# Peptides against a protein of PDB entry 5HB3, part 1

All scores and structures are predictions.

Target 1, 150 residues: chain A of PDB entry 5HB3
Amino acid sequence: RQMQDRCMSEYNQRIRNAPEGSIDPFRMACYKIIGRCDLSNRSLDGLQTDVNDWIWLQFNLARETDRSLELAGESYGLAELQASIREIGLKHFPKTAAEDTNGSFGMFFYLQILAGMFEQAIAYLYPFSYVDAVHFAIALTYYGLLRPVD
Positions, changes and structure headers below are counted from each chain's first letter, unless a header gives other numbers.
Peptide ipSAE is a variant of ipSAE made for these designs: the mean of its two directions, with the distance scale d0 fixed at 1.0 Angstrom where the peptide's residues are scored. Compare it only between designs on the same protein; published cut-offs may not carry over.
A fold fails the geometry check if it doesn't show the stated peptide or something in it is severely misdrawn.

## One batch from the design tools (peptide; made by RFdiffusion4, then SolubleMPNN)

Design b1_p8_1_s1 (from b1_p8_1 with H7A A8E)
Fold by OpenDDE base, seed 5:
Structure b1_p8_1_s1 (fold): chain B 150 residues (1-150), chain A 8 residues (1-8)
Amino acid sequence: as target 1 above (150 residues)
Amino acid sequence: LTPEELAE
């Protein structure tokens, strides 16, 4: 907690007072990940990242329980991450095969799977690739991650 | 899709 308090204090001071581009982006990343600072901003500014880096960050920020009362930092749970992925899907990914121009549906399927959104992921994939959706559905069902039909 | 787009 003491470390987190210090991180929060330093983060707030730097974000408000430091000249643009003067803050070490890796230091800011440490404040974000370790200090739990400003979780409403779930990005790492000043770093070159890809989608894998993004999703890694989201999982590192996510917690199983709201610990806001115990910790100085903010809380961010799996449910919020899942909601974020849903929103991203609605905004940036094709909803139908007819809308798919670049084959990006696979990436959204991947993100949903990583976030444990199994039923939604399968339902999304089905109209794009029946065979792949059935393949994943079988596997997920076998491991108890997808509920079978009654 | 870029991380910046995902952050929006």
Scores: peptide ipSAE 0.312, ipTM 0.906, DockQ to the pose 0.836
Fold by OpenDDE base, seed 2:
Structure b1_p8_1_s1 (fold): chain B 150 residues (1-150), chain A 8 residues (1-8)
Amino acid sequence: as target 1 above (150 residues)
Amino acid sequence: LTPEELAE
C-alpha cells in the first residue's frame, strides 16, 4: 500500500508538472504496472511494443477477483479482458477464411486461448484449419478446459 | 496489428 501510494503520488506529480516530452516512458510504465496508476489507459505510451507486450500488460492490470473498488476506476478483470479481445477480433481479424489475406487468424486464436476463451477459440479456428481445431479441441477436452456439450 | 490498434 505504501509503495502504491508513493507511485501514485509521483505519477500524478510527473504528469502534472513535467515538461512535455521529458517523461521517461519506462518510468511511467513502472508506475502503471507496479503502482497501478491511471488504469483507465491500458497502454504504454512512448514505448515500442508488440501484441505480446500488450496482452502481457492486460493480464498484469487485470484483477482475478472483484477486489473492493479501492481504485476510483471501474473493475477490470478477466471478463472485461475477454470482452476486449472479442471486440478486437470483430474489428481487426478475419471472420472467415475468405477474408484472411495475411494469415492473422492465428494471432486471434492465440489471444483467445490466452484469455481462456477456449470454446470460442476452437469455433473460430475451425474454418481456417480443421485439423488444428480438432487437435486443440481434443487437448483442451483432455485437460477439462473444453466441454463437448452444454 | 499494432498495440495502438489493440488499445482502441
Scores: peptide ipSAE 0.310, ipTM 0.906, DockQ to the pose 0.806
Fold by OpenDDE base, seed 1:
Structure b1_p8_1_s1 (fold): chain B 150 residues (1-150), chain A 8 residues (1-8)
Amino acid sequence: as target 1 above (150 residues)
Amino acid sequence: LTPEELAE
């Protein structure tokens, strides 16, 4: 608690008082990840990041919500992350093989798998790559992550 | 896709 309070204080002070562009982006990232400062902004400004960095950050910021203890604040958990990935898919990824110009379907499949959206991921992949979809479906079923339809 | 595009 004392460490978190200190992080929040330092974060707020730097955001308010530091000249533009003078803040160490890595330090700010530490305040975000460790201090959980300003969780409404789930990005790392001033850092060159890729999609892997983004998804890693999302998982680190997401917490298992003990529903019973959550004060009336914005909770960010796995459910919210899954909703975000679904929205991203609708906006930025091809829906059909005909729309796929850059081969980006694999990235959306990857994001869905990481987020535990197994059924949706397999359903999405199937029209792009039947063989890969079946392969993943078999593996997921074997590990009890995908339920076969009776 | 960039992280910035994913955040929009």
Scores: peptide ipSAE 0.317, ipTM 0.908, DockQ to the pose 0.848
Fold by OpenDDE base, seed 3:
Structure b1_p8_1_s1 (fold): chain B 150 residues (1-150), chain A 8 residues (1-8)
Amino acid sequence: as target 1 above (150 residues)
Amino acid sequence: LTPEELAE
């Protein structure tokens, strides 16, 4: 693809040779998202972003189908994103209610839900808030997203 | 947490 090659060339040139303050961070974001430049770096430098922006970016950079695993030496799909969220949980979030000092468990629950990790999310939430876990489990079960125990 | 902290 001519456009992809041009994006890659421009991206590399700007990263390496651009004077200080001359790089448009929004243009660089376009190279990342549309041009898929430097996918090993899944961040947007020079932009003020939050956790929602981060997770949105991860989904957009991830490939939709497992077919990419067969065709490419390196692939990043939903499974890899879910693995990343698990690792983030291990590093940055309480594992038990006893470890919770600031109530940050809610953010990790949120990330797991967004990534479709429903069973794990409910299991994680349960020791922190029984009532909330049960209510969320009922809703997920209703939509067929959580396997009920018969 | 910031996006930078979430980066692996």
Scores: peptide ipSAE 0.318, ipTM 0.908, DockQ to the pose 0.712

Design b1_p8_1_s2
Fold by OpenDDE base, seed 4:
Structure b1_p8_1_s2 (fold): chain B 150 residues (1-150), chain A 8 residues (1-8)
Amino acid sequence: as target 1 above (150 residues)
Amino acid sequence: LTPEELHA
């Protein structure tokens, strides 16, 4: 707790008082990740990041609901991450093959799989690549991760 | 996707 409090103090001091552009973004990232500072902002400003960095950060910041409430006043766990991925999917990923201009469907499938959204991931992938969807469905079923629709 | 899109 002392380390977290110190990180929070330093983070808040820097974001409020440091001249713009003078803050080391990697240091700020450390405060975010280790200190769990300002968890409402789940981004790393001033860093070039990709989707893998984003999802890694989300999983890093996600905790059990009880701990998140106690430490940050807000809960951010797997359920909230799954909700975020769903929303991102609705906004930014193709819903049909006709909408897919850059092959980004695979990335959204990947994000859903990482987040444990297996049924939704398979359902999403199927219209883009039924072969891949079937292969993944078989594998997920084998591991007990996919529930058959009754 | 850009980071901005992921955080929207």
Scores: peptide ipSAE 0.175, ipTM 0.863, DockQ to the pose 0.720
Fold by OpenDDE base, seed 2:
Structure b1_p8_1_s2 (fold): chain B 150 residues (1-150), chain A 8 residues (1-8)
Amino acid sequence: as target 1 above (150 residues)
Amino acid sequence: LTPEELHA
């Protein structure tokens, strides 16, 4: 708690008082990750990041349970992350093989798997790669992660 | 995907 309060104080001070361009983005990232500062903004400003950095950040910021009311931020858990991935998918990933120009379907499949969206991931992959979808479905079923529809 | 697209 003391460390979090200190991080929040320093984060707020820097955001409000630091001249433009003088903020160390890595330091600000530390405040966000460790101090959980400004969780409404789930981005790392001033850093070049990729999809792996993004998903890593999302998982680090997500919590299973609503943290105690002490965190002024909205609750952000797995459900919210899954919703975000779904929205990203709808906006930025091909819905059909005909729309796939760059082979990015695999990345969206990957994100869905990481987020535990197994049924949706398999359903999404199926029209792009039947063989891969079947193999993943078998594997997920074996581990009890995919339930057959009754 | 750009980071900006992911943070939408």
Scores: peptide ipSAE 0.173, ipTM 0.862, DockQ to the pose 0.684
Fold by OpenDDE base, seed 1:
Structure b1_p8_1_s2 (fold): chain B 150 residues (1-150), chain A 8 residues (1-8)
Amino acid sequence: as target 1 above (150 residues)
Amino acid sequence: LTPEELHA
């Protein structure tokens, strides 16, 4: 608790008082990840990041919904992350093979798998790569993560 | 996709 309070205090002080461009983005990232400061903004400003960094951050910021935190209005868990991935998919990823100019379908499949959206991931991949979709479906079924249709 | 696009 004392560490979290200190992180929050330092974070707020730096955001308010530091000259523009003088804030160490790595330090701010530490406050975000460890101190859970300003969780409404789930990005790392001033850092060159990729999709892997983004998804890693989302998982680190996501917490299992402690019933006690449900009252705090700002709960970010796996369900919220899954919702975000769905929205991103609708906006930024190809829906059909004809729309895929950059081969980005694989990235969206990857994000869905990481977020535990197995059924949706397989359904999405199938029209792009039948063989890969079947391969993943078999593996997921073997490990009990995908339920076969009776 | 850029991280900025993922945050929209």
Scores: peptide ipSAE 0.180, ipTM 0.863, DockQ to the pose 0.769
Fold by OpenDDE base, seed 5:
Structure b1_p8_1_s2 (fold): chain B 150 residues (1-150), chain A 8 residues (1-8)
Amino acid sequence: as target 1 above (150 residues)
Amino acid sequence: LTPEELHA
């Protein structure tokens, strides 16, 4: 708790008062991850990141415990992460094969799988690649992660 | 997709 309070204080002070370009982005990342500072902003400013970095950050920020919610003052769990992925999907990923110009559907499928959105992931993949969707559906069903329709 | 697009 003491560490978190200090992180929050330092984070807020730096965000408000630090000269532009003077903030160590890695330090800010530590405040974000360890201190859970400003969870509404789920980005690492000043760092070159990729999709893997993004999803890693999301999972690190997500907490399942109610206790973490009390300490952070903000709720961010798996459900919120899943909602974020859905929103990203609607904005930035192709909805149909005809809209797919760069083959990015696979990345969205991957993100959904990582977030445990198995049924949605399979449903999304199906119109792009029937074979792959069936392949993953079989595997997920075998491991009890996909519920078969009765 | 750029990271910026994922954060928007």
Scores: peptide ipSAE 0.177, ipTM 0.862, DockQ to the pose 0.780

Design b1_p8_1_s3 (from b1_p8_1 with A8S)
Fold by OpenDDE base, seed 2:
Structure b1_p8_1_s3 (fold): chain B 150 residues (1-150), chain A 8 residues (1-8)
Amino acid sequence: as target 1 above (150 residues)
Amino acid sequence: LTPEELHS
């Protein structure tokens, strides 16, 4: 508690009082990750990040929503992350093999797998690579992660 | 994907 309060105080003070461009983006990232400051903004401003950095950040910021915290308007859990990945997929990834110009379907498949969206990941991969989709489906079924649709 | 696209 005391460390979080201190991080939040320092974060808010820097955002409000620091001259533009004087904020160390790595220090601000530490406040966000460790101090959980300003979780409504799930970006790292002033840092060059990639998809791996983004997904790592999302998982670090996500918390298992105790049902008691669902009443708190600021709950960010796995469900919210899955929703975000779905939205990103709809906006930025190919929906069909004909739309795939850069082979980015694999990245969206990867993001869905990381987020535990196994059925959706397999269904998405199937039209791009039948063989890979079948292999992953077998593996996921073996581990009890893929449920047969009744 | 740019970071901006991921955070939108």
Scores: peptide ipSAE 0.121, ipTM 0.852, DockQ to the pose 0.724
Fold by OpenDDE base, seed 3:
Structure b1_p8_1_s3 (fold): chain B 150 residues (1-150), chain A 8 residues (1-8)
Amino acid sequence: as target 1 above (150 residues)
Amino acid sequence: LTPEELHS
């Protein structure tokens, strides 16, 4: 608790009082990841990051919420991450093969698989690549991760 | 996709 309180104090002081461009973005990232400071902002400002860095950060910030803690208004778990990925998909990825101009469907499929959204990932992939969707469905079913439709 | 787009 004392370390967390200190991290939060230092984080808030730097955000408010540091001259522009004087904040070490790596130090701010440490306060975010280790100190869990300002979890409403799930980005790393001032760092060159990619989609893999983003998804890694989301998983590190997400906590397994015991169902008993669902009453705590500020929980970010797997369900909230899955909701975020769904929203990103609706905003930034093609919904149909006819909308796909850049072949970006594969990235959204990848994000859904990482988040454990297996049924949705297969259903999404199917109209873009039938063969790949069937192969992934077989593999996921073999490992008990996809429920066969009876 | 940029990280900024993923956080919007």
Scores: peptide ipSAE 0.127, ipTM 0.853, DockQ to the pose 0.788
Fold by OpenDDE base, seed 1:
Formats: C-alpha cells, sequence, structure tokens
Structure b1_p8_1_s3 (fold): chain B 150 residues (1-150), chain A 8 residues (1-8)
C-alpha cells in the first residue's frame, strides 16, 4: 500500500509539474505497470512500441476481477481485454482474404489466441488458411482448450 | 498496425 501510494503521488506530481517532453517515458511506464497509475490510459506515451509490447502491457494491467473489488468503478480484466481485441478486429483487421493486402490476418489470429478467444480465432483463420485453422483446431482440442461440437 | 491504431 505505501509503495503504491508513493508511486501514485510521484506519477501525479510529474504529470502536473514536469515540462512537456521532460518526463522519462520509461519511468512513467514503471509507475503505470508497478504502481497501477492512471489505468484508464493503457498506452505508453513517448515510447516506440509494437503490437507485442501493446498486448504484453494489456495482460500486465489486466487483473482477475476479485469480486470484492467490483465496487471500484474501473475494473480491467480478461473480459475487457477480449472486448477490446474484438473491437480492434472489427476496425483494423481484414474480414475476408480479398481485403487482406498486408497479410495482417495472422496478427489478429495471434491476438485472439493470446487472449484465450480460441473458437473465434479458429473461425476467423479458417477462410484465410483452411490448413492452418484445422491444424490449430486439432492442437487446441488435444489440450482441452477447444470443445468439439457433438 | 501502429500502437496508436490499437489504442483508438
Amino acid sequence: as target 1 above (150 residues)
Amino acid sequence: LTPEELHS
């Protein structure tokens, strides 16, 4: 508790008082990840990041919603992350092979798999690569992560 | 995809 309160105090002080561009973005990232400061903003400003960095951050910020903490208006768990991935998919990823100019379907498949959206991931991959979709479906079924329809 | 696109 004391460490978290200290991180929050330092974070708020820096955001308010530091001149623009003078804040060490790595320090701000530490306050966000360790101190859980300003969780409404799930980005790392001033850092060059990629999709892997983004998804890693989302998983680190996501917490199992302890039912006891549901009273805190800002809960970010796996369900919220899965919702965000669905929205990103609808906005930024191809829906059909004809729309795929950059081969980006694989990235959206990857994000869905990481988030435990197995059925949706396989269903999405199938029209792009039948062979790969079947291969992943077999593997996921073997590990009990995909339920075959009886 | 840029990080900015993922955060929009």
Scores: peptide ipSAE 0.128, ipTM 0.855, DockQ to the pose 0.779
Fold by OpenDDE base, seed 5:
Structure b1_p8_1_s3 (fold): chain B 150 residues (1-150), chain A 8 residues (1-8)
Amino acid sequence: as target 1 above (150 residues)
Amino acid sequence: LTPEELHS
């Protein structure tokens, strides 16, 4: 608690008062990850990141249960992460094979799988690659992660 | 996808 309060105080002070470009982006990343500062902003400003960095950050920021322990009134859990992935999918990924120009459907499938969105991931993959969708569906079913429809 | 697109 004391460390979190200090992180929050320092984070807020730096965001408000530091000259532009004077803040160490790695230090700000530490405040976000360790201090859980400003969870509404799930980005790392001033750092060059990729999709893997983004998804890693989302999982580190996500918390399952304890609204009670978070001083921040906002809870960010798996459900909120899944919602974010859905929104990203609607905005930035192809919906049909005809819209796919660069093979990016695989990345969205990957993100959905990482987030435990198994049924949605398979349903999304199916029109792009029938064989791959069936292959993953069999594997997920075998491990009890995909529920067969009766 | 760019990081900016993921954060939008």
Scores: peptide ipSAE 0.124, ipTM 0.853, DockQ to the pose 0.750

Design b1_p8_1_s4 (from b1_p8_1 with H7A)
Fold by OpenDDE base, seed 5:
Structure b1_p8_1_s4 (fold): chain B 150 residues (1-150), chain A 8 residues (1-8)
Amino acid sequence: as target 1 above (150 residues)
Amino acid sequence: LTPEELAA
């Protein structure tokens, strides 16, 4: 608790007082991840990151339990992350094979799988690659992660 | 896709 309070204090001071670009982005990342500072901004500014870094951050920031008991305002859990991924999909990824110019469908499939959106992931993948979708469906079913319809 | 696009 003391560490978190200190992180918040330092974070707020730096945001207010530090010249733009003068703050060590790795230090700011530590405040965000460890101190849970400014969780409304779920990005790491000033760092070169990729999609894997982004999704890793989202999982780290997401709470295991939506315990309303935590005095913190907005709850951010797996459900909210899944909703975010869905929205990202609608905005930034091809919906049909005809719209796919860069082969980016695989990335969205990957994100959905990581987020545990298995049924949606398979359904999404199917029109792009039915073979891959079937193979993944079999595997997911085998591990009890996908429920086949009788 | 950039992380910035995903974060928006």
Scores: peptide ipSAE 0.322, ipTM 0.907, DockQ to the pose 0.812
Fold by OpenDDE base, seed 2:
Structure b1_p8_1_s4 (fold): chain B 150 residues (1-150), chain A 8 residues (1-8)
Amino acid sequence: as target 1 above (150 residues)
Amino acid sequence: LTPEELAA
């Protein structure tokens, strides 16, 4: 808690008083990740990141509902992350094989799997790769992670 | 797809 309070104080001070471009983006990232500062902005500005970095950040910032309320004042858990991934899918990824121009369907499948959206992930993958979808479906079912009846 | 595009 002491560390978090210090992070919040320093973060607020820097955001308000630091000249533009003078803030170390890595330091700001630390404040966000460790200090849980400004969680409404779930991105790392000023850093070159990829999708893996993004999803890692989302998971690290996500908490159980009760815990998130205690620490951040807002609820951001797995459900909210899953909702975000759904929206990303609708906006940025092909919905059908015919719309796939660059093979990006795999990335969306990947994101859905990471977020535990197994049924949706399999359903999404199926029209793009029947074999892969069946393969994953079998495995997920075996481990009790897929509900085929739904 | 970039993180910036994801963060919209």
Scores: peptide ipSAE 0.318, ipTM 0.905, DockQ to the pose 0.812
Fold by OpenDDE base, seed 3:
Structure b1_p8_1_s4 (fold): chain B 150 residues (1-150), chain A 8 residues (1-8)
Amino acid sequence: as target 1 above (150 residues)
Amino acid sequence: LTPEELAA
């Protein structure tokens, strides 16, 4: 607890008082990941990151929680991350093959798989690539990650 | 997409 309190104090002080260009973005990232400072902002400012870095950060900030805590809306776990992925899909990715102009459906499929949204991922991929959807479905079923129809 | 776009 003392470490976290110190991290919060230092984080707040630097955010408010540090001159422009003097903040080490890697140090600030440590406060975010280790100190869990300002979890409402799940991004790393001042760093050149990609989608893989982003999703890694989301998983690290997520925690296992009880159902009672989930109902209270005071926790961020896998369910909340999955909800975020769904929202991202609605905002940024094609919903049908007719809307696909640049082949970005593959990235959304990838994010859904990483988040454990297997049935939804396969269902999403199917109208874009039948062959790929069937091959992934076979593999996921083999490992018990996809529930086939009886 | 960039992380900034995903966070929006």
Scores: peptide ipSAE 0.326, ipTM 0.907, DockQ to the pose 0.824
Fold by OpenDDE base, seed 1:
Structure b1_p8_1_s4 (fold): chain B 150 residues (1-150), chain A 8 residues (1-8)
Amino acid sequence: as target 1 above (150 residues)
Amino acid sequence: LTPEELAA
């Protein structure tokens, strides 16, 4: 608790008082990840990152603890992350093969798999690559992550 | 896609 409080204090102080362009973005990233400062902004400003870095950050910021035990008014967990990925899919990824211009469907499939959205991921992939979808479905079923139909 | 686009 004391460490978190200190991180929040330092984060707020630096954001408010530091000259423009003088803030170490790696330090700010530490405050974000360790201190959980300003969780409404789930990005690493001033750093060159890719989609893998983004999804890694989302998982780190998502709490594993049960909401019922938390006193915080705002919570961010796996459910919220899954909702975010769903919304991203609607906004930024092709719905059909006809809409796919750059092969980005694979990235959205990847994000859904990482977030444990297995049924949705398979359903999404099938019209783009039915062979790959079937292979993934078999594998997921084998490991008990996808329930077979009776 | 960039992280910035995903955040929007």
Scores: peptide ipSAE 0.327, ipTM 0.907, DockQ to the pose 0.827

Design b1_p8_2_s1 (from b1_p8_2, 4 letters changed)
Fold by OpenDDE base, seed 5:
Structure b1_p8_2_s1 (fold): chain B 150 residues (1-150), chain A 8 residues (1-8)
Amino acid sequence: as target 1 above (150 residues)
Amino acid sequence: SSWDRFFS
């Protein structure tokens, strides 16, 4: 608690008072990750990050706790992450094989799998790669992760 | 968008 309060204090002081260009992006990232500061902004400003960095950050920030117990005063859980991935999919990834020009369908499939969206991931992959979709479906079923439609 | 950097 004391550490978190100190992180929040320093974070708020820097975002409000620091001269332009004087903020170390890595330090701010530490405050966000360790201190859970400003969880409404789940990006790392000033850092060149890739999709792996982004998804790693999302999982680190996600908590399945009661909002009343979160010291940061904000809530971000798996449901919100899944919603974000769904929205990203609709905006930035191909919906059909005909729209896929760069093979990015695999990345969206990967993000859905990481977020536990197994049924949606298989359904998405199927029109792009039938064989791969079947193999993943078999594996997910074997581990009891794919729920059959009743 | 914030995501363009992942696919450019």
Scores: peptide ipSAE 0.019, ipTM 0.607, DockQ to the pose 0.442
Fold by OpenDDE base, seed 3:
Structure b1_p8_2_s1 (fold): chain B 150 residues (1-150), chain A 8 residues (1-8)
Amino acid sequence: as target 1 above (150 residues)
Amino acid sequence: SSWDRFFS
C-alpha cells in the first residue's frame, strides 16, 4: 500500500505539474502498470504503441478479483475489457463483408478470441470467412469453450 | 482519440 500511495503521488504530481516535454513516458507507464494509477485512462501517453501494445496493457490492468478489496478505488476486470473491445469493433472495424476494404476483420476476430468472446467472435467471422469460422467453431466446441445454442 | 494511434 505504501508503494502504491507513493506511485499515485508521483504520477499525479508529474501529470499535473511537469513542464511540457519533460515527462519520461516510460516512468509514467511504470506508475500506471505497477501502481495501477489512473485506471480510467488505459493508454500509454507519449509512447509509440500499436494494437498489440494496447491489448497487452488491457490484460495487465484487468483484475478479476473481489472489487471490495481493490485498493485503487477503480475496478477494471474482464467484463470491462470485453466492453472496450466491443466498442472498438463498432468504431474501427467493418461490420459486414461489404464494408471490408483492407481485410482488417481478422484483427477484430483476434481481439474477441483473446478476450474470451468466443460466440461473438465466430458470429463475426462467419460472413467474412465461412470456412475459417467453421473450423474455429469446431475447435472451440471440442474444448468446451463454445456453447452452441441448442 | 486514444484509438487514433492504432487505427489511423
Scores: peptide ipSAE 0.016, ipTM 0.594, DockQ to the pose 0.563
Fold by OpenDDE base, seed 4:
Structure b1_p8_2_s1 (fold): chain B 150 residues (1-150), chain A 8 residues (1-8)
Amino acid sequence: as target 1 above (150 residues)
Amino acid sequence: SSWDRFFS
């Protein structure tokens, strides 16, 4: 708690008072990750990040905690992460094989798997790769992770 | 970040 408070204080001070262009983005990233500062902004400004960096950050920031216990008054858990992944899927990933020009369907499948959205992941993958969808479905079922869609 | 667009 003391460390978090210190990180939050430093983070806010730097955002407000630092001269333009003087902020070390890596330092700010450390404050965000360690101090959980500004959870409404789940990105690393000033850093070039890929999808792996993004998803790593999301899981790092996600906590199963009551909103009332969050110091910043912000809550971000698995449910919110899953909602975010669903939303980015709707906006930024192909819905059909005809829309996929660069093979990005696999990445969205991967994101859904990481987030525990197994049924949705298999349903999504099926029209892109039948064989892969079946193999993953078998594996997920074997481990008790896949449930029949009612 | 390059992925900020996911939140817009």
Scores: peptide ipSAE 0.024, ipTM 0.651, DockQ to the pose 0.255; fails the geometry check
Fold by OpenDDE base, seed 2:
Structure b1_p8_2_s1 (fold): chain B 150 residues (1-150), chain A 8 residues (1-8)
Amino acid sequence: as target 1 above (150 residues)
Amino acid sequence: SSWDRFFS
Protein backbone atom coordinates (compact mmCIF):
# COMPACT_ATOMS: atom_id res chain seq x y z
CA ARG B 1 0.00 0.00 0.00
CA GLN B 2 2.76 2.42 0.84
CA MET B 3 4.50 1.72 -2.41
CA GLN B 4 1.33 2.17 -4.36
CA ASP B 5 0.55 5.42 -2.63
CA ARG B 6 4.02 6.64 -3.38
CA CYS B 7 3.72 5.64 -7.01
CA MET B 8 0.40 7.38 -7.30
CA SER B 9 1.74 10.49 -5.68
CA GLU B 10 4.74 10.63 -7.94
CA TYR B 11 2.69 9.81 -11.00
CA ASN B 12 0.18 12.53 -10.31
CA GLN B 13 2.86 15.02 -9.45
CA ARG B 14 4.69 14.41 -12.69
CA ILE B 15 1.61 14.52 -14.83
CA ARG B 16 0.49 17.77 -13.30
CA ASN B 17 3.72 19.58 -12.69
CA ALA B 18 6.33 18.30 -15.09
CA PRO B 19 7.30 20.59 -17.93
CA GLU B 20 5.94 19.57 -21.27
CA GLY B 21 8.06 16.93 -22.90
CA SER B 22 10.16 16.29 -19.81
CA ILE B 23 8.31 13.24 -18.59
CA ASP B 24 10.23 10.01 -18.88
CA PRO B 25 7.78 7.66 -20.54
CA PHE B 26 9.49 4.60 -19.12
CA ARG B 27 9.16 5.91 -15.61
CA MET B 28 5.53 6.66 -16.21
CA ALA B 29 5.10 3.17 -17.56
CA CYS B 30 6.54 1.79 -14.34
CA TYR B 31 4.04 3.78 -12.34
CA LYS B 32 1.27 2.50 -14.54
CA ILE B 33 2.29 -1.13 -14.28
CA ILE B 34 3.60 -1.37 -10.74
CA GLY B 35 1.60 1.34 -9.08
CA ARG B 36 -1.54 0.78 -11.13
CA CYS B 37 -1.85 4.50 -11.54
CA ASP B 38 -4.64 6.03 -13.60
CA LEU B 39 -6.26 2.78 -14.66
CA SER B 40 -8.77 4.72 -16.70
CA ASN B 41 -5.97 5.33 -19.15
CA ARG B 42 -4.69 1.91 -20.09
CA SER B 43 -2.01 3.01 -22.51
CA LEU B 44 1.68 3.74 -22.37
CA ASP B 45 1.99 7.27 -23.61
CA GLY B 46 5.19 8.28 -25.27
CA LEU B 47 6.29 4.74 -25.98
CA GLN B 48 6.29 2.94 -29.26
CA THR B 49 4.12 -0.03 -28.54
CA ASP B 50 2.57 -2.72 -30.66
CA VAL B 51 -0.49 -4.86 -30.21
CA ASN B 52 1.47 -7.35 -28.14
CA ASP B 53 2.59 -4.64 -25.76
CA TRP B 54 -0.94 -3.36 -25.50
CA ILE B 55 -2.52 -6.69 -24.79
CA TRP B 56 0.23 -7.51 -22.31
CA LEU B 57 -0.51 -4.29 -20.49
CA GLN B 58 -4.24 -4.96 -20.47
CA PHE B 59 -3.77 -8.36 -18.90
CA ASN B 60 -1.36 -6.99 -16.34
CA LEU B 61 -3.80 -4.30 -15.35
CA ALA B 62 -6.84 -6.53 -15.35
CA ARG B 63 -7.88 -7.85 -11.95
CA GLU B 64 -10.88 -9.94 -11.07
CA THR B 65 -11.31 -8.33 -7.70
CA ASP B 66 -13.94 -6.28 -6.04
CA ARG B 67 -13.34 -2.58 -6.21
CA SER B 68 -13.08 -2.56 -2.45
CA LEU B 69 -10.04 -4.80 -2.68
CA GLU B 70 -8.33 -2.81 -5.37
CA LEU B 71 -5.69 -0.56 -3.87
CA ALA B 72 -5.76 1.70 -6.89
CA GLY B 73 -9.34 2.64 -6.18
CA GLU B 74 -10.33 1.66 -9.70
CA SER B 75 -11.41 -1.67 -11.05
CA TYR B 76 -10.56 -3.18 -14.38
CA GLY B 77 -11.37 -6.79 -14.98
CA LEU B 78 -11.69 -9.27 -17.79
CA ALA B 79 -15.15 -8.04 -18.65
CA GLU B 80 -13.86 -4.54 -19.25
CA LEU B 81 -10.98 -5.88 -21.28
CA GLN B 82 -13.38 -7.89 -23.39
CA ALA B 83 -15.46 -4.81 -23.92
CA SER B 84 -12.37 -2.93 -25.04
CA ILE B 85 -11.48 -5.66 -27.50
CA ARG B 86 -14.98 -5.58 -28.91
CA GLU B 87 -14.72 -1.86 -29.40
CA ILE B 88 -11.34 -2.20 -31.05
CA GLY B 89 -12.76 -4.85 -33.31
CA LEU B 90 -15.64 -2.71 -34.37
CA LYS B 91 -13.42 0.24 -35.13
CA HIS B 92 -10.24 -1.17 -36.53
CA PHE B 93 -10.68 -4.68 -37.84
CA PRO B 94 -12.44 -5.98 -40.91
CA LYS B 95 -15.94 -7.27 -40.43
CA THR B 96 -16.02 -9.22 -43.66
CA ALA B 97 -13.53 -10.88 -45.94
CA ALA B 98 -14.22 -8.19 -48.49
CA GLU B 99 -13.00 -5.56 -46.05
CA ASP B 100 -9.84 -7.46 -45.25
CA THR B 101 -7.09 -5.85 -47.26
CA ASN B 102 -4.20 -6.55 -44.91
CA GLY B 103 -5.05 -9.92 -43.47
CA SER B 104 -5.61 -8.35 -40.09
CA PHE B 105 -8.55 -10.58 -39.25
CA GLY B 106 -6.15 -13.06 -37.73
CA MET B 107 -4.94 -10.55 -35.18
CA PHE B 108 -8.43 -9.75 -34.02
CA PHE B 109 -9.20 -13.43 -33.80
CA TYR B 110 -6.06 -13.81 -31.71
CA LEU B 111 -7.03 -10.99 -29.37
CA GLN B 112 -10.46 -12.48 -28.82
CA ILE B 113 -8.94 -15.87 -28.05
CA LEU B 114 -6.53 -14.34 -25.56
CA ALA B 115 -9.40 -12.59 -23.84
CA GLY B 116 -11.44 -15.76 -23.60
CA MET B 117 -14.02 -14.57 -26.11
CA PHE B 118 -14.10 -17.99 -27.73
CA GLU B 119 -17.59 -18.03 -29.17
CA GLN B 120 -17.16 -14.58 -30.61
CA ALA B 121 -13.74 -15.45 -31.94
CA ILE B 122 -15.05 -18.48 -33.79
CA ALA B 123 -18.01 -16.58 -35.11
CA TYR B 124 -15.69 -13.87 -36.32
CA LEU B 125 -13.21 -16.24 -37.95
CA TYR B 126 -15.83 -18.34 -39.71
CA PRO B 127 -16.47 -16.06 -42.69
CA PHE B 128 -12.74 -15.52 -43.20
CA SER B 129 -11.62 -19.11 -42.87
CA TYR B 130 -14.23 -21.79 -42.51
CA VAL B 131 -11.73 -24.60 -42.09
CA ASP B 132 -9.75 -22.82 -39.40
CA ALA B 133 -12.88 -21.82 -37.56
CA VAL B 134 -14.09 -25.40 -37.48
CA HIS B 135 -10.74 -26.66 -36.24
CA PHE B 136 -10.59 -24.10 -33.48
CA ALA B 137 -14.18 -24.80 -32.56
CA ILE B 138 -13.43 -28.49 -32.23
CA ALA B 139 -10.37 -27.80 -30.12
CA LEU B 140 -12.14 -25.32 -27.87
CA THR B 141 -15.04 -27.70 -27.43
CA TYR B 142 -12.66 -30.49 -26.56
CA TYR B 143 -11.19 -28.40 -23.77
CA GLY B 144 -14.62 -27.30 -22.58
CA LEU B 145 -14.06 -23.69 -23.50
CA LEU B 146 -16.67 -23.34 -26.20
CA ARG B 147 -20.28 -23.32 -25.16
CA PRO B 148 -23.06 -23.80 -27.62
CA VAL B 149 -25.16 -20.74 -28.08
CA ASP B 150 -28.52 -21.55 -26.61
CA SER A 1 1.93 1.96 -37.31
CA SER A 2 -1.67 1.00 -37.91
CA TRP A 3 -1.68 -0.21 -34.34
CA ASP A 4 -1.12 3.22 -32.88
CA ARG A 5 -4.79 3.88 -33.32
CA PHE A 6 -5.67 1.07 -30.97
CA PHE A 7 -3.86 2.62 -28.07
CA SER A 8 -5.02 6.21 -28.39
Scores: peptide ipSAE 0.022, ipTM 0.625, DockQ to the pose 0.214

